# Peptides against a protein of PDB entry 4QMF: the designs that were tried, part 26

Target 1, 175 residues: chain A of PDB entry 4QMF
Amino acid sequence: ESSFMTLFPKYRESYLKTIWNDVTRALDKHNIACVLDLVEGSMTVKTTRKTYDPAIILKARDLIKLLARSVPFPQAVKILQDDMACDVIKIGNFVTNKERFVKRRQRLVGPNGNTLKALELLTKCYILVQGNTVSAMGPFKGLKEVRRVVEDCMKNIHPIYHIKELMIKRELAKR

## One batch from the design tools (peptide; aimed at target 1 R107)

Design b2_p19_2 (made by RFdiffusion4)
Pose (drawn by RFdiffusion4):
Structure b2_p19_2 (pose): chain A 175 residues (1-175), chain P 19 residues (1-19)
Amino acid sequence: as target 1 above (175 residues)
Amino acid sequence: DVEEFKEEEELDKEREEEE
């Protein structure tokens, strides 16, 4: 009955093609069927007659969505867990110009990826920047903070204010 | 999701045209 599908870019195909057997196995635990269409370049997740809880299909949809945005499989299967949520942030329709987009995304990730790592430490979330998207996984509150930082960064508001604020909040909680 | 992915390709093409 329930079926969700997503598209993936070609540079991702090889990786998925070699880890797909691990995906259908992880999904087999929940009795969710999945197909990988190479010609179309898509992934599809479906519920079956023998699926215990159909609602997990939403999580399965998130899984393949994370897989389409260059999130590694071991990190991605965590979405099938309970205390895990995700958010794939679109950053494409903020800037019409290409140079400025790269400027702000690079500002998002920063030198040696430090500021991006700092966000991971402060929001307690896994964050991955890829092309036109920023994929985040972890606690709901930290996810809200990540979306806030990313969206406010793709707009010309620098992440330094946010990082400072979160650091102050963390030290205040330390007390 | 499919429509969203196609919109991302369209945005990239618009940027290539403007460049």

Design b2_p19_2_s1 (made by RFdiffusion4, then SolubleMPNN; from b2_p19_2 with K6L L11I D12E E18L)
Fold by OpenDDE base, seed 2:
Structure b2_p19_2_s1 (fold): chain B 175 residues (1-175), chain A 19 residues (1-19)
Amino acid sequence: as target 1 above (175 residues)
Amino acid sequence: DVEEFLEEEEIEKEREELE
């Protein structure tokens, strides 16, 4: 039997409590057990004797990881689909200066979130910027591109540069 | 939010220690 546990921030507690029955139902379809520990502030997923697909536990692990990083349940639960992958990109360790960190993170989002929306469209990914992480869901190729743009942004390469590049590539692919 | 930022850093550190 396999088991995975993920800690979550205190500010997520109320939300996780409200959706946990939905999490349980979604995982029950795959015979994966789950536990929400409000004292420790953790989520756990486990295989059972009835778990048929051993690989589904890895998707369950990813589900709780996404939930811990503020991804809404209706979006996060899509990770259980075969064609959906995810990535949680740590961005908090690229810059020691907090002000610089905040500025670079804001560049990724852009005015009215337009930079992020453009990146989502071009990569065919869902992207959520929260705290010290960027959560992404989508095809592997798209996720690879998202990670590159996100990490480069934290390394002081403006996302607009990559977005322009992706736009050009998209136009060339339509020809 | 500074408090949220600090809390997330602590959670991440704890995760790394558990892995």
Scores: peptide ipSAE 0.042, ipTM 0.690, DockQ to the pose 0.117
OpenDDE base, seeds 1, 3, 4, 5: peptide ipSAE 0.028, 0.030, 0.027, 0.029; ipTM 0.649, 0.665, 0.643, 0.669

Design b2_p19_2_s2 (made by RFdiffusion4, then SolubleMPNN; from b2_p19_2 with L11I D12E E17K E18L)
Fold by OpenDDE base, seed 3:
Structure b2_p19_2_s2 (fold): chain B 175 residues (1-175), chain A 19 residues (1-19)
Amino acid sequence: as target 1 above (175 residues)
Amino acid sequence: DVEEFKEEEEIEKEREKLE
């Protein structure tokens, strides 16, 4: 039997308590067991004897990983769909200076979130910038583009450059 | 996975700072 555990930060505790029954119900459909440990601050998913699809445990692992990084449950639960993939991109170690980190992270979001929204539309992904990670959900091709843009942003390549390139590629594909 | 382990360590450090 397979088991995966993910720790979550203290600030997520209240929210996770609120939605945990929904998590349990969603995973029960696949005969995956789950446990929320508030003392340790962990989420665990496990296969059971009734688990039919062995691959679903990996999606359950991804679900709790997304939840730990502040993705809302209604979005995170979509990871259980066959055509949905995810990526959690660590951005906290690209720069040592806090002010530089905040500035580059803000560039990814843009004014009123418009830069991020444009990237979401162009890649057909959901993207959440939170703390030291960027969580993305969508098709593999889109996720690859998101990771490139996010990492380059933290390396001081402005996201607008990539957005322009993606827009051009989209227009060419429509012809 | 080693990468997952590193992420867990980072989260644990965050928890310690908030407590």
Scores: peptide ipSAE 0.062, ipTM 0.717, DockQ to the pose 0.149
OpenDDE base, seeds 1, 2, 4, 5: peptide ipSAE 0.028, 0.029, 0.022, 0.029; ipTM 0.658, 0.669, 0.604, 0.664

Design b2_p19_2_s3 (made by RFdiffusion4, then SolubleMPNN; from b2_p19_2, 6 letters changed)
Fold by OpenDDE base, seed 2:
Structure b2_p19_2_s3 (fold): chain B 175 residues (1-175), chain A 19 residues (1-19)
Amino acid sequence: as target 1 above (175 residues)
Amino acid sequence: DVEEFLEEQEIEKKREELE
């Protein structure tokens, strides 16, 4: 039997409590057990002897990881689908200066979130910027592009440059 | 938010200790 545990921030506690029954029901369909520990501030997923697909536990691990990073349940639960992958990109360790970190993170979002929305459309991914991480869900090819743009942004390469590049590539692919 | 940032840093440290 396999087990995975993820810690979550205190500010997520109230939300996780409200949706945990939905998490349980979603995982029960795959015979994956789950536990919410409010004292420790952790979520745990476990295979059972009734678990048919051993690979589903990895998706369950990803589910709780996404939930811990503020992804809403209706979006996060899509990770259980076969055609859906995810990535949680750590962005907090690229720069030591807090002000610089905040500025670069804001560049990724852009005015009214338009930069991020453009990136989502071009990569066919869901993207959520929260705290020290960027969570993304979508096809592997799209996720690879998201990670590149996000990390380069934290390395002081403006996202607009990559967005323009992706737009050109998309136009060239049209027949 | 500074509090949120600090809390996330503490969680990350705890995760590393568990691994």
Scores: peptide ipSAE 0.077, ipTM 0.721, DockQ to the pose 0.118
OpenDDE base, seeds 1, 3, 4, 5: peptide ipSAE 0.023, 0.018, 0.020, 0.029; ipTM 0.616, 0.477, 0.498, 0.647

Design b2_p19_2_s4 (made by RFdiffusion4, then SolubleMPNN; from b2_p19_2 with L11I D12E E14K E18L)
Fold by OpenDDE base, seed 5:
Structure b2_p19_2_s4 (fold): chain B 175 residues (1-175), chain A 19 residues (1-19)
Amino acid sequence: as target 1 above (175 residues)
Amino acid sequence: DVEEFKEEEEIEKKREELE
């Protein structure tokens, strides 16, 4: 039997408590057990003797990881689908200065979220920028592009450069 | 937002220690 745990911040506690029955129901379909510990601030998923597909535990691990990083349940639960992958990109280690971090993180989002929306469309991914991580869900090819853009942004390469390049590539591929 | 930022830094440190 396999088990995975993730910690979540206090500000997520209320939300996680409200959706935990839905998490339980979704995982029960795969005979995966789950536990929400409000004292420790942790989520745990476990295989059971009734778990048929042992690989589903890895997707369950990803589910709680996404939930801990502010991805809403209706989106996060899609990770249980066979064709969906995810990536959690740590962005807090690229710069030590807090103000510089905030400014570079804001560039990923852009005015009214337009930069992020453009990146989502071009990569066919869901992307959420929250705290010290960027969570992404989608096809592997798209996820690879997202990670590149996100990490380069934190290295002071403006996302617009990559977005323009992706747009050009898409236009050329239609021909 | 500032409080969430500080908390996120603290929780990330704890996650790294558990991994």
Scores: peptide ipSAE 0.169, ipTM 0.772, DockQ to the pose 0.119
OpenDDE base, seeds 1, 2, 3, 4: peptide ipSAE 0.105, 0.090, 0.069, 0.033; ipTM 0.741, 0.731, 0.723, 0.669

Design b2_p19_3 (made by RFdiffusion4)
Pose (drawn by RFdiffusion4):
Structure b2_p19_3 (pose): chain A 175 residues (1-175), chain P 19 residues (1-19)
Amino acid sequence: as target 1 above (175 residues)
Amino acid sequence: EEEELLEKALEEMEEELEE
């Protein structure tokens, strides 16, 4: 009955093609069927007659969505867990110009990826920047903070204010 | 190590904002 599909770029195909057997196995634990269409370049997840809880299909949809945005499989299967939520942030329709987009996304990740790592430490979330998207995984609150930072960064508001704020909040909680 | 990275990340962001 329930079926969700997503598209993936070609540079991702090779990786998925070699780890797909691991995906259908992880999904087999929940009795969710999945197909990988190479010609179309898509992934599809479906519920079956023998699926215990159909709602997990939503999580399965998130899994293949994370896989389409260059999130590594070991990190991605965590979405099938309970205390895990995700958010794939679209950053394409903020800037019409290409140069400025790269400028702000590079500002989002920063030198040596430090400021991006700093966000991971402060929001307690896994964050991955790829092309037109920023994929996030972890606690709901931290996810809200990540979306806030990313969206406010793709708009010309620098992430330094946010990082400082989160640092202050963290130290205040330390007390 | 994490604290050093965070301090360094703040310094890098301050330098970029001053530009």

Design b2_p19_3_s1 (made by RFdiffusion4, then SolubleMPNN; from b2_p19_3, 7 letters changed)
Fold by OpenDDE base, seed 4:
Structure b2_p19_3_s1 (fold): chain B 175 residues (1-175), chain A 19 residues (1-19)
Amino acid sequence: as target 1 above (175 residues)
Amino acid sequence: SDEELLEKAIKELEEELKK
């Protein structure tokens, strides 16, 4: 049987405790067992003898990964859908200077969150910028685009340039 | 619409880049 575990930061503990019954219920539908370990600060998912879909455990793995990175449960649980994929992009190691890191991370969000909203619309993804990671959920094509924009942003390429490119591509696709 | 929201966002971002 397959099992996956992820650690979560202490500041997520309270939230995870509040939603864990919902996590359990969602995974029970697929006969996936789960454990929240508050001592270790970990979440575990595992197949059972009643698990009928062997691939669902990978989605369960992704679920706890997303939850650990501050994605809200109502959004994260959508990963269990067949047509939904996700990506957790580590952004903390692109820049050594903390101030520069914060500045570039903020560019992903932009004024009033408009940069992020534009990127979400163009890629058809959900995107959450939190801490040292960017979490994204959506179609594989969109996720690839998100990763490119996010990583390039951390490399000092402003997201607007990619957004313009995606906009052009979108217009061409409508023709 | 999504298109209108997108255009508005892009316009705002372009203005920010001019600063």
Scores: peptide ipSAE 0.142, ipTM 0.787, DockQ to the pose 0.640
OpenDDE base, seeds 1, 2, 3, 5: peptide ipSAE 0.075, 0.127, 0.068, 0.137; ipTM 0.725, 0.777, 0.716, 0.784

Design b2_p19_3_s2 (made by RFdiffusion4, then SolubleMPNN; from b2_p19_3, 8 letters changed)
Fold by OpenDDE base, seed 4:
Structure b2_p19_3_s2 (fold): chain B 175 residues (1-175), chain A 19 residues (1-19)
Amino acid sequence: as target 1 above (175 residues)
Amino acid sequence: SDEELLKKAIEELEKEEKE
């Protein structure tokens, strides 16, 4: 049997407690067991003798990973769908200067969140910028694009340049 | 529509880039 465990930060505990029954029900449909350990601050998913799809455990792993990084349950649970993939991009190690980090992270969001919204539309992904990570969900191709934009942003390449490129590509694809 | 939202977002971003 396979199992995966993910730690979550303390500030996430209250929310996870609130939605854990929903997590359990969602995973029960696939005969995946799950445990929320409030002492350790961890979530665990594991196959059971009744698990019929061996690949679903990997999606369950991704589910708890997303939840640990502040993705809300109604969005995170979509990872259990066959056509949905995800990526958790660590952005905290690109810049040592905290102020510079914050500024670059803010560029991903942009004024009124418009930069992020544009990126979501162009990549057909859900994107959440939180703390030292960016969580994304969507098609594999879109996720690759998101990672590129996010990492380049942390490397001081403004997202607008990639957004423009994606826009051009989108227009070309329509013709 | 998503297309309209995208266009507006791009326009705003381009404007800010020039400023």
Scores: peptide ipSAE 0.065, ipTM 0.716, DockQ to the pose 0.592
OpenDDE base, seeds 1, 2, 3, 5: peptide ipSAE 0.050, 0.048, 0.047, 0.037; ipTM 0.701, 0.695, 0.696, 0.696

Design b2_p19_3_s3 (made by RFdiffusion4, then SolubleMPNN; from b2_p19_3, 6 letters changed)
Fold by OpenDDE base, seed 5:
Structure b2_p19_3_s3 (fold): chain B 175 residues (1-175), chain A 19 residues (1-19)
Amino acid sequence: as target 1 above (175 residues)
Amino acid sequence: SDEELLEKAIKELEEELKE
């Protein structure tokens, strides 16, 4: 039997309570058990004797990880699909100055969220910037690109440079 | 289209860098 647990922040509690029945139903299809502990502030997923695919527990682990980082359930549950991967990128430790951190994080989003939207389109990923983390879901190749752009952004390399490069590569691939 | 959206985004970003 395999088990994984993740903690979630207090501000996420109300939402998780509202969607937990949906989480349970989604995991039941794979015979994965789950527990929401409101006292501890944790989510747990477990294999059962009826779990057929042993690898699905890892996807369940990723599901609760994504939910803990504010990814909405309709998006997070897609992680259970075979072709879907995810990454949670910690961005809070790249710079010590809070103001600098906020500015660089905002550059990743851009005006009206257009920078982030462009990055999502080019990488074919879902990307959520929240707090000290960036959560991404999509193909493995796309996720690698997202991590590069995100980390470089926090290292004071503006996302526009990567976006331009990705655009060029996209155009070349159409030929 | 997605292409048009990307072009618009790039244009806006380039303008931001000039400021």
Scores: peptide ipSAE 0.129, ipTM 0.774, DockQ to the pose 0.716
OpenDDE base, seeds 1, 2, 3, 4: peptide ipSAE 0.063, 0.124, 0.070, 0.126; ipTM 0.718, 0.770, 0.712, 0.772

Design b2_p19_3_s4 (made by RFdiffusion4, then SolubleMPNN; from b2_p19_3, 8 letters changed)
Fold by OpenDDE base, seed 3:
Structure b2_p19_3_s4 (fold): chain B 175 residues (1-175), chain A 19 residues (1-19)
Amino acid sequence: as target 1 above (175 residues)
Amino acid sequence: SDEELLKEAIEELEKELKE
């Protein structure tokens, strides 16, 4: 049997309690067991004797990982689909200066969230910027692009340059 | 449309870079 556990911050507790029955139901379809430990502040997923797909436990692992990083359940649960992948990009270690970090992270979102929306459209991904991580869900090709843009942004390359490049590629693909 | 939203987003971003 395989088991994976992830910790979640205290501010997520109320939300996770609210949606945990939905998590349980979603995972029950795959005969994956799950446990929410409010004392430890952890989520656990486990294979059972009835688990028929050994690979689904990895998706369950990703599910709780996404939930811990503030991805809402209706979006996070899509990770259980075969054609859906995810990536959690750590951005907190690129810059030591807090002000610089906040500034660069804000560039990913942009005014009125337009930068993030543009990136989501171009990569066909869902993207959530939260704390020291960026969570993304979508096709592998799109995820690779997201990671490049996000990491370069933290390295002081403005996302607009990548967005323009992706737009050009998109236009060329339409021809 | 998604295309229109994308263009608008880029235009706004370009304006910010010039400021």
Scores: peptide ipSAE 0.153, ipTM 0.799, DockQ to the pose 0.676
OpenDDE base, seeds 1, 2, 4, 5: peptide ipSAE 0.068, 0.126, 0.138, 0.122; ipTM 0.713, 0.783, 0.791, 0.780; seed 2 fails the geometry check

Design b2_p19_4 (made by RFdiffusion4)
Pose (drawn by RFdiffusion4):
Structure b2_p19_4 (pose): chain A 175 residues (1-175), chain P 19 residues (1-19)
Amino acid sequence: as target 1 above (175 residues)
Amino acid sequence: EEELDEELEELAEKIIEES
């Protein structure tokens, strides 16, 4: 009955093609069927007659969505867990110009990826920047903070104020 | 903007070291 599909770029195809057997196996634990269409370049997840809890299909949809945005499989299967949520943030329709987009996304990740790593440490979330999207995984509150930072960064508001704020909050909680 | 970037990099390095 329930079926969700997503598209993936070609540079991702090889990786998925070699790890797909691991995906259907992880999904087999929940009795969710999945197909990988190479010509169309898509992934599809479906519920079956023998699926225990159909609602997990939502999580399965998130899994393949994370897989379409260059999130590694070992990190991605965690979405099938309970205390895990995700958020794939679209950053394409903030800037009409290409140069400014790269400027602000690079500002989002920063030198050596340090400021991006700092966000991971402060929001306690896994964050991955790829092309037109920023994929995040972890606690709901930290996810809200990540979306806030990313969206406010793709708009010309620098991430330094947010990082400082989160650092102050963390030290206040330390007390 | 360059000054904010430099300050943010220093702050990020500090946070990474503390972690």

Design b2_p19_4_s1 (made by RFdiffusion4, then SolubleMPNN; from b2_p19_4, 5 letters changed)
Fold by OpenDDE base, seed 4:
Structure b2_p19_4_s1 (fold): chain B 175 residues (1-175), chain A 19 residues (1-19)
Amino acid sequence: as target 1 above (175 residues)
Amino acid sequence: EEELDKELEELSKKILEEA
């Protein structure tokens, strides 16, 4: 049987406690067991003898990974759908200077989150920027685009170049 | 960079409005 565990930061504990029954219910439909360990600060998912889809455990792994990175449950649970993929992009290692990090992260989000929302539309993804990670959910092609924009932004490549490129691609795809 | 930031904001707004 397969099992996966992820740690979560302390500030997520309260929220995870409130939604854990919903997590359990969602995973029970697939006969995946789950455990919230408040002492260790971890979430665990595991197959059972009744698990009928061996691939669902990987989606369950992704679910707890997303939850640990502050993705709300109503969004994160969509990962259990066959057509939904996700990516958790670590952005904390691209810049050593804290001020530069904050600036580049803010540039990715934009005023009122407009840049991020625009990127979501262009890539057909959900995107959440939180702390040192960016969580994304959507089609594989969109996720690849998101990762490129996010990482390049942290490398001081302005998002505008990618946004323009994605706009062109979108227009071409409509034809 | 500030100029690019402004341009990006305007472009983002356009994208959002067209959606």
Scores: peptide ipSAE 0.728, ipTM 0.966, DockQ to the pose 0.950
OpenDDE base, seeds 1, 2, 3, 5: peptide ipSAE 0.726, 0.727, 0.725, 0.723; ipTM 0.966, 0.966, 0.966, 0.966

Design b2_p19_4_s2 (made by RFdiffusion4, then SolubleMPNN; from b2_p19_4 with E6K A12S E13K I16L)
Fold by OpenDDE base, seed 4:
Structure b2_p19_4_s2 (fold): chain B 175 residues (1-175), chain A 19 residues (1-19)
Amino acid sequence: as target 1 above (175 residues)
Amino acid sequence: EEELDKELEELSKKILEES
């Protein structure tokens, strides 16, 4: 049997407690067991003797990973769908200066989150910027694009260059 | 960079409006 565990930050505990029954019900449909450990601050998913799809455990792993990084349950649970993929991009190690980090992260989000929303539309992904990570969900191609934009932004490559490129690609796809 | 930020905002708004 396979199992995966992820730690979550303390500030996430309250929310996870409120939605854990929903997590359990969602995973029960796939005969995946799950445990929320409030002492350790961890979530665990594991196959059972009744698990019929061996691949679903990997999606369950991704589910708890997303939840640990502040993705809300109604969005995170979509990872259990066969055609949905995700990525958790660590952005905290690209810049040592905190002020510079905050500036670049804010640039990725943009005023009123407009840059991020635009990127979501262009890539057909859900994107959440929280703390030192960016969580994304969507098609594999879109996820690769998101990662490139996000990491380059942290490397001080302005998102506008990628946005323009994605706009061009979208227009070409319509033709 | 400030100019690029402004341009990015305008492009973002355009994308959002087209959706």
Scores: peptide ipSAE 0.724, ipTM 0.966, DockQ to the pose 0.985
OpenDDE base, seeds 1, 2, 3, 5: peptide ipSAE 0.720, 0.721, 0.719, 0.718; ipTM 0.966, 0.965, 0.965, 0.965

Design b2_p19_4_s3 (made by RFdiffusion4, then SolubleMPNN; from b2_p19_4, 5 letters changed)
Fold by OpenDDE base, seed 4:
Structure b2_p19_4_s3 (fold): chain B 175 residues (1-175), chain A 19 residues (1-19)
Amino acid sequence: as target 1 above (175 residues)
Amino acid sequence: EEELDKELDELSKKILEES
C-alpha cells in the first residue's frame, strides 16, 4: 500500500483542524485514509484495501501538499478531479536579498492582485502566492506557463513580456 | 522597471475587463 506525508507550518494548524473532517469525507469517497498529526505537524494519506483506483493516491498526495501551502480546501479538493493538475513552485531560492525577493513576489501579484488574476485567466489556472511558494491548479499546459512566468519573475524577468505573449497566444487560439 | 510595472497593471486591468 502507498502512503504520503507532508509537513505543514504551525500557522496552518488551526485552519487544517477546522476542515479536516471535510478532507476525510472527500478522501473516503475514494477509500483513501488520512491522518492529521498535530504533534508532528503533518498530514498523511494512504491507500486502503478498499482503494479501487491506484492513481487516486497521487491526487491525495497533491491535495495535502496544496493544503500545506495555504490553498483553501474548496479549491484544493478539486485536485481529486481527473482533469485537474497542480504545481507547487518554490520561489524562495531565486533571490538571496529579502527586499528583492519581496519586490519580485509583489510584482508577480501586482496591485490589487490584478497581475495574478490576469495570469489566471490567460492560463486557465488557479494561482496562489503565499510565503515562499506559488501554488497553481489547472491544465498541464497552463501550469507550464505559470511556472515559467513565476520563475522568470523571480529571476528579474518582468512578467509583462510573458503576459503579452500569452495574450497573443490566446488570440490565436480563438481563431 | 516602474514604468513596466504601471504598464503591466494597465494591461492586467484590460485583460480582466475583457473577460
Scores: peptide ipSAE 0.732, ipTM 0.967, DockQ to the pose 0.972
OpenDDE base, seeds 1, 2, 3, 5: peptide ipSAE 0.730, 0.731, 0.729, 0.727; ipTM 0.966, 0.966, 0.966, 0.966

Design b2_p19_4_s4 (made by RFdiffusion4, then SolubleMPNN; from b2_p19_4, 6 letters changed)
Fold by OpenDDE base, seed 4:
Structure b2_p19_4_s4 (fold): chain B 175 residues (1-175), chain A 19 residues (1-19)
Amino acid sequence: as target 1 above (175 residues)
Amino acid sequence: EEELDEELNKLSEEILKES
């Protein structure tokens, strides 16, 4: 049987406690067991003898990974759908200077989150920037685009270049 | 860079309006 565990930061504990029954219910539909360990600060998912879809455990793994990175449950649970993929992009290691990190992260988000929302629309993804990670959910092609924009932004490549490119691609796809 | 930031924001707003 397969099992996956992820750690979560302390500040997520309260929220995870409140939604864990919902997590359990969602995973029970697939006969995946789950455990919230408040002492260790971990979430675990595992197959059971009744698990009928061997691939669902990987989606369950992704679910707890997303939850650990502050993705709300109503969004994160969508990962259990066949057509939904996700990516957790670590952005904390691209810049050593804290001020530069904050600046580049803010540039990715933009005023009122406009840049991020625009990127979500262009890539057909959900995107959450939180702490040292960017969580994204959507189609594989969109996720690849998101990762490129996010990482390049942290490398000091301004998002505007990618946004313009994505706009052109979108227009071409409408034809 | 500030110029690009402003341009990006304007462009983003346009994208959001068109949706």
Scores: peptide ipSAE 0.716, ipTM 0.963, DockQ to the pose 0.974
OpenDDE base, seeds 1, 2, 3, 5: peptide ipSAE 0.713, 0.714, 0.712, 0.711; ipTM 0.963, 0.962, 0.962, 0.962

Design b2_p19_5 (made by RFdiffusion4)
Pose (drawn by RFdiffusion4):
Structure b2_p19_5 (pose): chain A 175 residues (1-175), chain P 19 residues (1-19)
Amino acid sequence: as target 1 above (175 residues)
Amino acid sequence: EEEELLEQALKEMEEELEE
């Protein structure tokens, strides 16, 4: 009955093609069927007659969505867990110009990826920047904070204010 | 190591904002 599909870029195909057996196995634990269409370049997840809880299909949809945005499989299967949520943030329709977009996304990740790592430490979330998207995984509150930072960064508001704020909040909680 | 990274990240962001 329930079926969700997503598209993936070609540079991702090889990785998925070699790890797909691991995906259908992880999904087999929940009795969710999955197909990988190479010609179309898509992934599809479906519920079956023998699926215990159909709602997990939503998580399965998130899994293949994370896989389409260059999130590594070991990190991605964590979405099939309970205390895990995700958010794939689209950053394409903020800037019409290409140079400015790269400027702000690079500002989002920063030198040596430090600022990006700092966000991971402060929001307690896994964050990955890829092309037109920023994929995030972890606690719901930290996810809200990540979306806030990313969206406010793709708009010309620098992430330094947010990082400082979160640092102050953290030290206040330390007390 | 994490504290050093956070301090370095703040310093890098301050330098970039001053530009």

